# Peptides against a protein of PDB entry 5FRP, part 9

Target 1, 225 residues: chain A of PDB entry 5FRP
Amino acid sequence: VEWTESIPQIIATREDISKELNQALAKTFIDSDPRVRRTSVMIFNKVPVTEIWKNITNKAIYTSLLHLAREKHKEVRELCINTMAKFYSNSLNEIERTYQNKEIWEIIDTIPSTLYNLYYINDLNINEQVDSVIFEYLLPFEPDNDKRVHRLLTVLSHFDKKAFTSFFAFNARQIKISFAISKYIDFSKFLNNQESMSSSQGPIVMNKYNQTLQWLASGLSDSTK

## One batch from the design tools (peptide; made by RFdiffusion4, then SolubleMPNN)

Design b1_p9_2_s2 (from b1_p9_2, 5 letters changed)
Fold by OpenDDE base, seed 5:
Structure b1_p9_2_s2 (fold): chain B 225 residues (1-225), chain A 9 residues (1-9)
Amino acid sequence: as target 1 above (225 residues)
Amino acid sequence: LEEFKELEK
């Protein structure tokens, strides 16, 4: 743990990290202690993306980071999912594609597939987290249409078959959620009007309101778990 | 992927 905690400072102070240090760091991502794995993931949060790409040259580190998205330890997994999504976004924004970094980009370009494949676990907590990081990091709001399309094409261009199927299912779900929220708002407005509630439609709208709420709630994880 | 149960219309 303590050794891995020193790595961010070492990366910040050294122009080149030794091969031996890269090999040692690679081992920390597969360490049996989840605290060591957590600390290793935190390197990607604490060190600027440019410095990571410069100093972390062992491809096994990046591959191991992506594998932690399916980590059995909840805290490490959740941290990894956020970290890899953010790192992907930062890399797309700040790192040029060169001949020298091609092998690392081949790994980083699989981050979207790795994330979309997490939906097949069928866990509501994982689904909510993946939804969040998609909107925050993978496909953020971009007012420039050309940039938005370019980003979308970049994300999709490295999808495996499962990720592509997951992407369509995700989009279909988002449309349904948006529609349900719109109906929830309409029903809420109706139910807040005393004249409307006293009408023959009052009980019908109340029932539809409750069904809409139940459907929306069924798609949410238990915040207590 | 559990297809979200259609809101029964």
Scores: peptide ipSAE 0.028, ipTM 0.721, DockQ to the pose 0.154
Fold by OpenDDE base, seed 4:
Structure b1_p9_2_s2 (fold): chain B 225 residues (1-225), chain A 9 residues (1-9)
Amino acid sequence: as target 1 above (225 residues)
Amino acid sequence: LEEFKELEK
């Protein structure tokens, strides 16, 4: 733990990290202690993306980071998912694709696929987190159409078949959610009108309102779990 | 992928 905690400062202060240090760091991502793994993931959160790409040259570190997205330890997994999504976005924005970094990019370019594949775990908490990081980091709102399209194409270009299927399912879900929200709004407006509530449709709309709410809520993780 | 129950239209 303590050694790994020192790594962000080392990366920030040194222009080049030795091969041995990279190898030692790679081992921390697969450490049996979740605290060590957590601290290792935090390196990607604490160090500027440019410095990470410059100093972390061992491919195994990046591969291991991606593997932590599926680990059993909830806190480490959640941190990893957020960290890798952010790191992906920052890398796309700040890191030029060169011949020298090609092999690292080959790993980083799989982050979207890795994330979309988490939907197959069928865990509501994971699903909610993946939804969040998609909108925040993978496919952020971008007012520039060319940038938005380029980002989308970049994300999709490295999908495996499962991720692509997950992507379509996600989009279909978003459409359904949007529709449900629209209906919720309509029903809410109706129910807020006293004349409408007193009509024969009042009870019917109230029932539909409740069903819509239940449906919307069913897609959310239980915050108590 | 859990098929979201179709909201009855």
Scores: peptide ipSAE 0.028, ipTM 0.721, DockQ to the pose 0.150
Fold by OpenDDE base, seed 1:
Structure b1_p9_2_s2 (fold): chain B 225 residues (1-225), chain A 9 residues (1-9)
Amino acid sequence: as target 1 above (225 residues)
Amino acid sequence: LEEFKELEK
């Protein structure tokens, strides 16, 4: 009888410990030391997604993770962007939507919008990183059409107005890049033909080639910066 | 979003 009365106290104590741990963890995301913030983000990379969802129940932790996408510290920001994108993808694949986790899903479902909103910072390094995580984690190549459409609809269903605008701009850019690459290839083939280069079109194509290269290069971050 | 300068068609 006495041991049965101790079980609720033990459960309550474990909940308290879990709560205290979650509260302590929440504070680390807003710590003044970027090393502490980095370590906190790394938890989401080191721990399986299923264990994260099970053990991290404080909403403030997830909200704080999303805020670090705009972190001033470059390393922490870059880590956060990759981490949150991967975590989103893993969550969609491995975590069922339940009544108990609804409130966390409401936060996680905003990750795509959060990422697409980073394009408005107008930083080339951030843009490249966001491009990368979109193709790797948000909208990966999926050969199954139904799965691909379902994933797309899931991503879009939680967009704010700015994210939609960013999404359309992104897609328009991708089409332009694809076209530019195709033209680059065509011009390169032309320039490799000596007869074509000796023609009246030679100088014209050379100019277009250079313009195409300059345009393509301008969309890439300087790897040296 | 600064419109990427249209590649002249």
Scores: peptide ipSAE 0.027, ipTM 0.718, DockQ to the pose 0.082
Fold by OpenDDE base, seed 3:
Structure b1_p9_2_s2 (fold): chain B 225 residues (1-225), chain A 9 residues (1-9)
Amino acid sequence: as target 1 above (225 residues)
Amino acid sequence: LEEFKELEK
């Protein structure tokens, strides 16, 4: 743990991280102690993306990072999902594709598929987290149409068949949520009007409002778990 | 894939 905690400072200060350090770091991602794995993932959050690409040259580190997205330890998994999504976005924005880094890009380009494939676990907490990182990092709001389309095409260009299926299911779900929110707003406006509430439609709209709320709530993870 | 129940219309 203590050794791994020192690595971010070493990466930030040294231009030449030795092959030996890369090999030692690769072992920490597969360590039996979840605290060691957590600390290893945190390197990707603490070190600038440009320094990561420069100094972490062992392919096994990137492959191991992606595998942690499916690990059993909740805290490490959650940290990994956020970290890999952010790292993907930062890499697309800041790292040029060269002949020398091609093999690393082949791994990094699979991050979108890795994330969309997490929906098949059918875990509500994982689904919410994947939803969050899609909107924050994979397909963020971009006012420039060309940049937005280019990002979308980049994300989709490395999808496996399962990731495409998840992508379409995700989009269909978002449309349904949007519709439910729209109905919630309409019903809320109706119920806030005293004249409308006193009408024969008052009880009917109240029931629809409650059903809409129950449906929206059923898609949310239990904050207590 | 989580089958979200259809909202009753």
Scores: peptide ipSAE 0.029, ipTM 0.724, DockQ to the pose 0.215

Design b1_p9_2_s3 (from b1_p9_2, 6 letters changed)
Fold by OpenDDE base, seed 4:
Structure b1_p9_2_s3 (fold): chain B 225 residues (1-225), chain A 9 residues (1-9)
Amino acid sequence: as target 1 above (225 residues)
Amino acid sequence: LKEFEELAK
């Protein structure tokens, strides 16, 4: 753990990291101690993206990072998901595609697919996190049309078939949620009116309101679990 | 981890 914690400083102070150091770092991502794995992931959060690309040249490190997205240890997994999404976004923004870094880009370009494939785990906590990182890092709000389209195309260009399916499902779900929220608001307004509540429609709307709430709630993870 | 520390020196 202490060793891994020192790595960000080493990367920050050195212009290049030896092959041997890269190999050693790669091992930390598969360490049996989740604290070590966590610390390894944190390297990507503590070190600027440009320095990561310069100094971490072992592709196994990147593949291992992506693998941790399916880590059983909740804290490590959650950290990894956020980290890889952020790293992807930062890389797109700051790292030029060159011949020298092509192999690393081939891995990094799979991050969106990796994330969207997490929906197939069918875990509400994971789903919520993936939803969050999509909006925050993968497909953030971009007012510039060209940039927005370019980002979208970049994200989609490396999707596997499952990721595409997940992408469409995600979008469909968002539409449904939006509709449900709109209905929730309408029903709430109706129920807040005494005259409306006293009408023949009162009980009907109350029922629909409850159903809408249940549906909306069913898509949310229990924070207590 | 120990090996890495040695290499980092």
Scores: peptide ipSAE 0.009, ipTM 0.524, DockQ to the pose 0.013; fails the geometry check
Fold by OpenDDE base, seed 5:
Structure b1_p9_2_s3 (fold): chain B 225 residues (1-225), chain A 9 residues (1-9)
Amino acid sequence: as target 1 above (225 residues)
Amino acid sequence: LKEFEELAK
């Protein structure tokens, strides 16, 4: 743990990280101690993306990072999901594609697929987190249409078949949620009007309101679990 | 979509 905690400082100060250091770092990502794995993931959060690309050249490190998204330890998994999504976004924004970094990009370009494939685990907590990182890092709000489309195409261009299917399912769910929210708003407005609530439609709308809320809530993870 | 539409109905 202590050794791994020192790595961010080393990467920030050294231009050339030795092959041996990269190999040692790669081992920390598969360490049996979740604290070691967590610390390893944190390197990607503490070190600028440009320095990571420059100094971390062992492909196994990047591959291992992606694998941690499916590990059993909740804290490490959650950290990994956020980290890899952010790293992907930062890489797209700051790292040029060159001949020298092509092999690393081949791995990094699979991050969107890796994330979308997490929906198949069918865990509400994971689903919520993946939803969050998609909107925050993978497909962020971009007012420029060309940039937005370019980002979307970049994300989709490396999808595997499962990720593509998951993408469609995600979009379909978003449409449903949007519709439900719209109805929730309409029902809320109706119920907030005393005259409307006292009408013959009052009880009917109240019932629909409750059903809508229940449906919306059923898609949310229990924050206490 | 169908399940929610049924609920909204």
Scores: peptide ipSAE 0.011, ipTM 0.639, DockQ to the pose 0.055
Fold by OpenDDE base, seed 2:
Structure b1_p9_2_s3 (fold): chain B 225 residues (1-225), chain A 9 residues (1-9)
Amino acid sequence: as target 1 above (225 residues)
Amino acid sequence: LKEFEELAK
């Protein structure tokens, strides 16, 4: 743990990290101690993306990072999912594609698929987190149409079949959620009116309101079907 | 989803 905690400082102060250090770091991602694995993931949060790409050249490190998205240890997994999504976004924004880094990019380009494939685990917590990182890092809100489309195409360009399926399901769910929210608002307005509540439609709308809320609360599970 | 679709009718 202490050794791994020192790595960010080493990367920050050294121009080049030795092959041996990279190999040693790679081992920390598969360490039996979850604290070590956690600390290893944190390197990607503490070190600028440009420095990571420069100094971490062992492909096994990146591959291992992606594997931790399915980590049994919840805290490590959650940290990993956020970290890899952010790292992907930062890489797209700051790292040029070159001949020298192509092998690393081949791994990094699979991050979107890796994340979208997590929906198939059918875990509510994971689904929520994936939803979050999609909007925050993978497909962030972008008012510039050209930038938005370019990012979308980049993300989709390396999807596997399962990721595409998940992507379409996700989008369909978002439309439904939007509709549900609209209905929630309408029902809320209706229920806030005493005259409306006293009408024959009052009980019906109340029931629909409750069902809408229930659906919104449980909607994350539906995206996996 | 199915329940909501019914609600939307």
Scores: peptide ipSAE 0.010, ipTM 0.603, DockQ to the pose 0.055
Fold by OpenDDE base, seed 1:
Structure b1_p9_2_s3 (fold): chain B 225 residues (1-225), chain A 9 residues (1-9)
Amino acid sequence: as target 1 above (225 residues)
Amino acid sequence: LKEFEELAK
């Protein structure tokens, strides 16, 4: 743990991390101690993306990072999901594609697919986290249409079949949520009118309102769990 | 979802 905690400073101060250090770092991602794995993931959060690409040249480190997205330890998994999404976004924005970094890019380009595949776990907490990182890092709001399309194409260009299916399911869900919210608003307006509530439709709309709320709530993770 | 869509109609 202490050794791994020193790595961010080493990366920040040294231009060339030795092959031996890269090999040692790779081992920390598969360490039996979740604290070691956590600290290893934190390297990607503490060190600028440009320095990571410069100094971490062992592809096994990147593949191991992606693997931790499905780790059993909740804290490490959650940290990994946020970290890899952010790292992907930062890499797209700051790292040029060269012949020398091609092998690393091949791995990094699979991050979107890796994240979208997490929806198949069917865990509400994971789903919410993936939703969050998609909007924050993978497909952020971009007012420039060309840039937005380019980002979208980049994200989709390395999808596997399962990721595409998940992507379409996600988008379909968003449309349904939008519709449900619209209905919620309509029902709320109706219920706020005393004359409408006293009508024969009052009880019917109240029931629909409650069902709409239940449906919307069912898509949210229980923060108490 | 189908039940909701039917109710929302």
Scores: peptide ipSAE 0.011, ipTM 0.642, DockQ to the pose 0.054

Design b1_p9_2_s4 (from b1_p9_2, 7 letters changed)
Fold by OpenDDE base, seed 1:
Structure b1_p9_2_s4 (fold): chain B 225 residues (1-225), chain A 9 residues (1-9)
Amino acid sequence: as target 1 above (225 residues)
Amino acid sequence: LDEFKKLSE
């Protein structure tokens, strides 16, 4: 753990991280101690993306990072998901594609697919986290249409079949949520009118209102868990 | 979802 904690400083101060250090770092991602794995993931958060690409040249480190997205340890998994999404976004924004970094890009380009595949776990907490990182890092709001389309195409260009399916399901869900919210608003307006509530439709709308709320709530994770 | 859709129609 102490060794791994020193790595960010080493990467920040050294231009050439030795092959031996890369190999040692690769081992920390598969360490039996979750604290070691956590610290390893944190390297990607503490070190600028440009320095990571420069100094971490062992592809096994990147593949191991992606693998931790499905780790059993909740804290490490959650950290990994946020970290890899952010790292992907930062890489797209700051790292040029060259012949030398081609192999690493091949791995990094699979991050979106890796994240979308997490929806198949069917865990509400994971789903919410993936939703969050998609909007924050993978497909952020971009007012420039060309840039937005380019980002979208980049994200989709490396999807596997399952990721595409998940992508479409996600979008369909968003439409449904939008519809539900619209209905919620309509029902709320109706229920706020005393005359409407006193009508024969009052009880019916109240029931629909409650069902709409239940449906919306069912898509949210239980924060108490 | 199907039940919700029916109620929302």
Scores: peptide ipSAE 0.011, ipTM 0.647, DockQ to the pose 0.054; fails the geometry check
Fold by OpenDDE base, seed 3:
Structure b1_p9_2_s4 (fold): chain B 225 residues (1-225), chain A 9 residues (1-9)
Amino acid sequence: as target 1 above (225 residues)
Amino acid sequence: LDEFKKLSE
């Protein structure tokens, strides 16, 4: 753990990281101690993306990072999912595609598929996190139409079949959630009107309001778990 | 959800 914690400082101060250091770092991602794995993932958060691409040249490190998205240890998994999504976004924004970094890009370009494939695990906590990182890092709000379209095409261009199906399912779910929220708002407005509540429709709308809330809540994970 | 939508209309 202490050794791994020193790596960010070494990367920041040294221009030429030895092959041996890369090999040693690769081993930390598969260490049996979750604290070691966590610290390894944190390197990608603490070191600028440009320095990561420059100094971490062992492709096994990147593949191991992606593999941790399905880690059994919850804290490590959650950290990994956030880290890899952010790293993907930062890489798209700051790293040019060259002949020298082609092999690393081939791995990084699979991050969207890796994330969308997590929906098939059928875990509400994972689903919520994937939803979050999609909106924050993969497909963020972008006012420029051209940039938004190009980002979308980039994300989709490396999808496997399962990722595509997951993508469409995700979009369909968003529409359903939007509809439910709209109904929630309508019912809330009705319930806030004294005259409406005194009408014959009052009890009916109250029941529908409660059902809508229950449906919306059923899609949320328990924060205590 | 389709049933829910119908009931929520």
Scores: peptide ipSAE 0.011, ipTM 0.639, DockQ to the pose 0.048
Fold by OpenDDE base, seed 5:
Structure b1_p9_2_s4 (fold): chain B 225 residues (1-225), chain A 9 residues (1-9)
Amino acid sequence: as target 1 above (225 residues)
Amino acid sequence: LDEFKKLSE
């Protein structure tokens, strides 16, 4: 753990990280101790993306990072999901595609697929997190249409079949949620009006309101679990 | 959408 914690500083200060260091770092990602794995993931959060690309050249490190998204340890998994999504976004924004880094990009370009494939685990907590990182890092709000489309195409261009299916399912769910929220707002407005609530439609709308809330809540994870 | 519509109806 202590060794791994020192790595960010080393990467930041050294232009040439030895092959041996890369190999050692690769091992930390598959360490049996979740604390070691967590610390390893944190390297990607603490070190600028440009420095990571420059100094971390072992492909196994990047591959292992992606694999941690499905590990059993909740804290490490959650950290990994956020980290890899952010790293992907930062890489797209700051790292040029060159002949030298092509092999690493081949791995990094699979991050969106890796994330979308997490929906197949059918865990509400994971789903919520993936939803969050998609909007925050993978497909962030972009007012420029050309940039937005380009980003979308970049994300989709490396999808596997499962990720693509998941993408469609995600979008379909978002439409449903949007509709539900719209109805929730309408019902809320209605119920906040005393005259409307006292009308013959009052009880009916109240029932629909409750059903809408129940439906919305059913898609949310239990924060206590 | 259809399932939600059914629930809202």
Scores: peptide ipSAE 0.011, ipTM 0.646, DockQ to the pose 0.054
Fold by OpenDDE base, seed 4:
Structure b1_p9_2_s4 (fold): chain B 225 residues (1-225), chain A 9 residues (1-9)
Amino acid sequence: as target 1 above (225 residues)
Amino acid sequence: LDEFKKLSE
């Protein structure tokens, strides 16, 4: 753990990292101690993306990072998912594609697919996190049309079949949620009006309101679990 | 969801 914690500083102070250090770092991502794995992931959060690309040249490190997205340890997994999404976004923004870094890009370009494939785990907590990182890092709001389209195409260009399916499902779900929220608002307004509540429609709307709430809630994870 | 849509109409 202590060794791994020192790595960010080393990367920050050195222009290049030895092959041996890269190999050693690669091992930390598969360490049996989740604290070590966590610390390893944190390297990607503590070190600027440009320095990561410069100094971490062992592709095994990147593949291992992506693998941790399916980590059983909740904290490590959650950290990893956020980290890899952010790293992807930062890489797209700051790292030029060159011949030298092509192999690393081939791995990094799979991050969107990796994330979308997490939906197949069918875990509400994971789903919520993936939803979050999609909006925050993968497909953030972009007012520039060209940039937005380019980003979207970049994300989709490396999707596997499953990721595409998840992508469409995600979008469909968003539409459904939007509709449900709209109805929730309408019903809430209705129920907040005394005259409306006293009408024959009162009980009907109350029922629909409850159903809407139940549906919306069913898509949310229990924070207590 | 289809049921929900029907109920929400």
Scores: peptide ipSAE 0.011, ipTM 0.639, DockQ to the pose 0.049; fails the geometry check

Design b1_p9_3_s1 (from b1_p9_3, 5 letters changed)
Fold by OpenDDE base, seed 2:
Structure b1_p9_3_s1 (fold): chain B 225 residues (1-225), chain A 9 residues (1-9)
Amino acid sequence: as target 1 above (225 residues)
Amino acid sequence: SSLFKELSS
């Protein structure tokens, strides 16, 4: 653990990390101790993306990082999911595609598929996290239409069949959520009007309001768990 | 699915 914690500083201070260090670092991602694995993932959060690409050249490290998305240890998994999504976004923004880094990009380009495939685990906590990282890092809001489309095409260009299916399911769910929220707002406005509440529609709208609220709540994970 | 059918009506 202590050795792994020193790695970010080493990467920041050295222009060229030795092959031996890369090999040693690769082993930490598959260490039996979850604390070691966690610390290894944190390297990607503490070191600038440009420095990571320069100094971490062992493809096994990147592959191992992606595998941790299905880690049994919850904390490590959650950290990994956030880390890889952010790393993907930062890489797209800051790292040019060259002949030298092609092999690493081939791995990094699978991050979107890796994330979307997590929906098949059917875990509400995982689903919520994946939703979050999609909106924050993978497909963030972009006011420029050309940039938005380009990002979308980039994300989709390396999807496997399962990821595509998950993508469509995700979008369909988002439409439903948006619709439910809109109805929630409409019902709330209606119920806040005394004249409307006293009408024959009052009890009906109240029932629909409650159903909508329950449906929206059912899609959220318990933050206490 | 049943909710959306009811809300769309």
Scores: peptide ipSAE 0.040, ipTM 0.696, DockQ to the pose 0.050
Fold by OpenDDE base, seed 4:
Structure b1_p9_3_s1 (fold): chain B 225 residues (1-225), chain A 9 residues (1-9)
Amino acid sequence: as target 1 above (225 residues)
Amino acid sequence: SSLFKELSS
């Protein structure tokens, strides 16, 4: 743990990390102690993305990071999911694709698939976290249309079949949520109008309003409702 | 699906 905690400072101060150090760091990601694994993941959060790409050249480190997305230890897993999503986004924004870093990019480009595949675990907490990192890091709000489209294409370009399936399911759910919220607002406005409430449509809208609330309150997890 | 059909109506 102490050794791993020193790595961010080393990366920040040195232009070149030795092969031996990279190999040692790679081992920390598969350490039996969750604290060691956690500290290893934190390197990607504490060190600027440009410095990570410059100094961490062992592809096994990146591969191991991605494997921790399915970590049994909840805290490590949650940290890893957030970390890899953020790292992916930062890499897309700040790291140029070159011949030298091609092999690392091949791994990093699989992060979206790795994340979307987590939906198959069927864990509500994992699902919520994946939803969050998608909106925050993978497909964030971008007012520039060209950048937004480019990001989307980049994310999708390395999807496996399962990731695509999850992607479509996610989008379908989001559309339903958006629709439900829109209807909730409409019904609320209608019910706040005394004339509308006293009309023949009043009881009907009230029923729909209650159904909408119930659906929203149930966690929005059931796409079949 | 049934809810959304009812709400769209």
Scores: peptide ipSAE 0.030, ipTM 0.636, DockQ to the pose 0.046
Fold by OpenDDE base, seed 5:
Structure b1_p9_3_s1 (fold): chain B 225 residues (1-225), chain A 9 residues (1-9)
Amino acid sequence: as target 1 above (225 residues)
Amino acid sequence: SSLFKELSS
């Protein structure tokens, strides 16, 4: 743990990290102690993305990072999911694709698939976290149409079949949620009006309002209705 | 799915 905690500073100050150091670091990602694994993941949060790409050259480190998304230890897994998503986004924004870093990019480009595949675990907490990182890091709000489309295409271009399926399922769910929220708003406005509530439609809208709330409460993370 | 059909009417 102590050794791993020192790595961020070393990476930040050195540009020629040895193969031996990379090999040692790679081992920390598969350490039996979850604290060590956690600390290893934190390197990606503490070190600028540009420095990581320069100094972490062992592909096994990146591969291991991605594998930790399915870590049994909850805290490590959650940290890893957020970390890899952020790292992916930062890499897209700050790292130029070159011949020299091609092999690492081949791994990093699979992060979206790795994340979307987590939906198949069928865990509500994981689903919510994946939803969050998608909106925050993978497909963030972008007012520029060209940039938005480019990002989307980049994300999709490396999807495996399962990720695509998950992607479409996710989007379908989001559309349904959006629709439900819109209806919730409409019904709320209606019910807030005394004249409307006193009308023949009052009871009908109230019923629909309640149904909408029930659906939203049960389906925000897992929609099957 | 059935709920959304109802809500859409």
Scores: peptide ipSAE 0.029, ipTM 0.649, DockQ to the pose 0.046; fails the geometry check
Fold by OpenDDE base, seed 3:
Structure b1_p9_3_s1 (fold): chain B 225 residues (1-225), chain A 9 residues (1-9)
Amino acid sequence: as target 1 above (225 residues)
Amino acid sequence: SSLFKELSS
């Protein structure tokens, strides 16, 4: 753990990270101790993306990072999911594609597919996290149309069939959520009006309001679990 | 879903 914790500083200060160091670092990602694995993942959060690409050249490290998205340890998994999504986004923004880094990009380009495939686990906590990282890192809001389309195409270009299916399902769900929220707002406005609430439509709208809330709530995981 | 059909009406 202590050794791994020192790696961010080493990467930040050294230009020539040895092959041996890369090999040693690769082993930490598959360590039996979840604390070691966690610390290893955190390297990707603490070190600038440009420095990561420059100094971490062992493909096994990147492959192992992606594998941790499905590991049993919840904390490590959650950290990994956030980390890999952020790393993907930062890489797209800051790292050029070259012949030298082609093999690493081949791995990194699978991150979106890896994340979307997590929906098949059918875990509400995982689903919520994947939803979050999609909006935050994979397909963030972009006011420039060309950039937005380019990002979308980039994300989709490496999807497997399952990822595409999940993508469409996700989008459909988001549309439904948006609709439900819109209705919630409408019903809330109606119910806040005393005259409307006292009308014959009052009980009907109240019922719809409750149904809408229940539906919205059903899609949320218990944060305490 | 049936809910959305009801809410859209």
Scores: peptide ipSAE 0.039, ipTM 0.697, DockQ to the pose 0.046

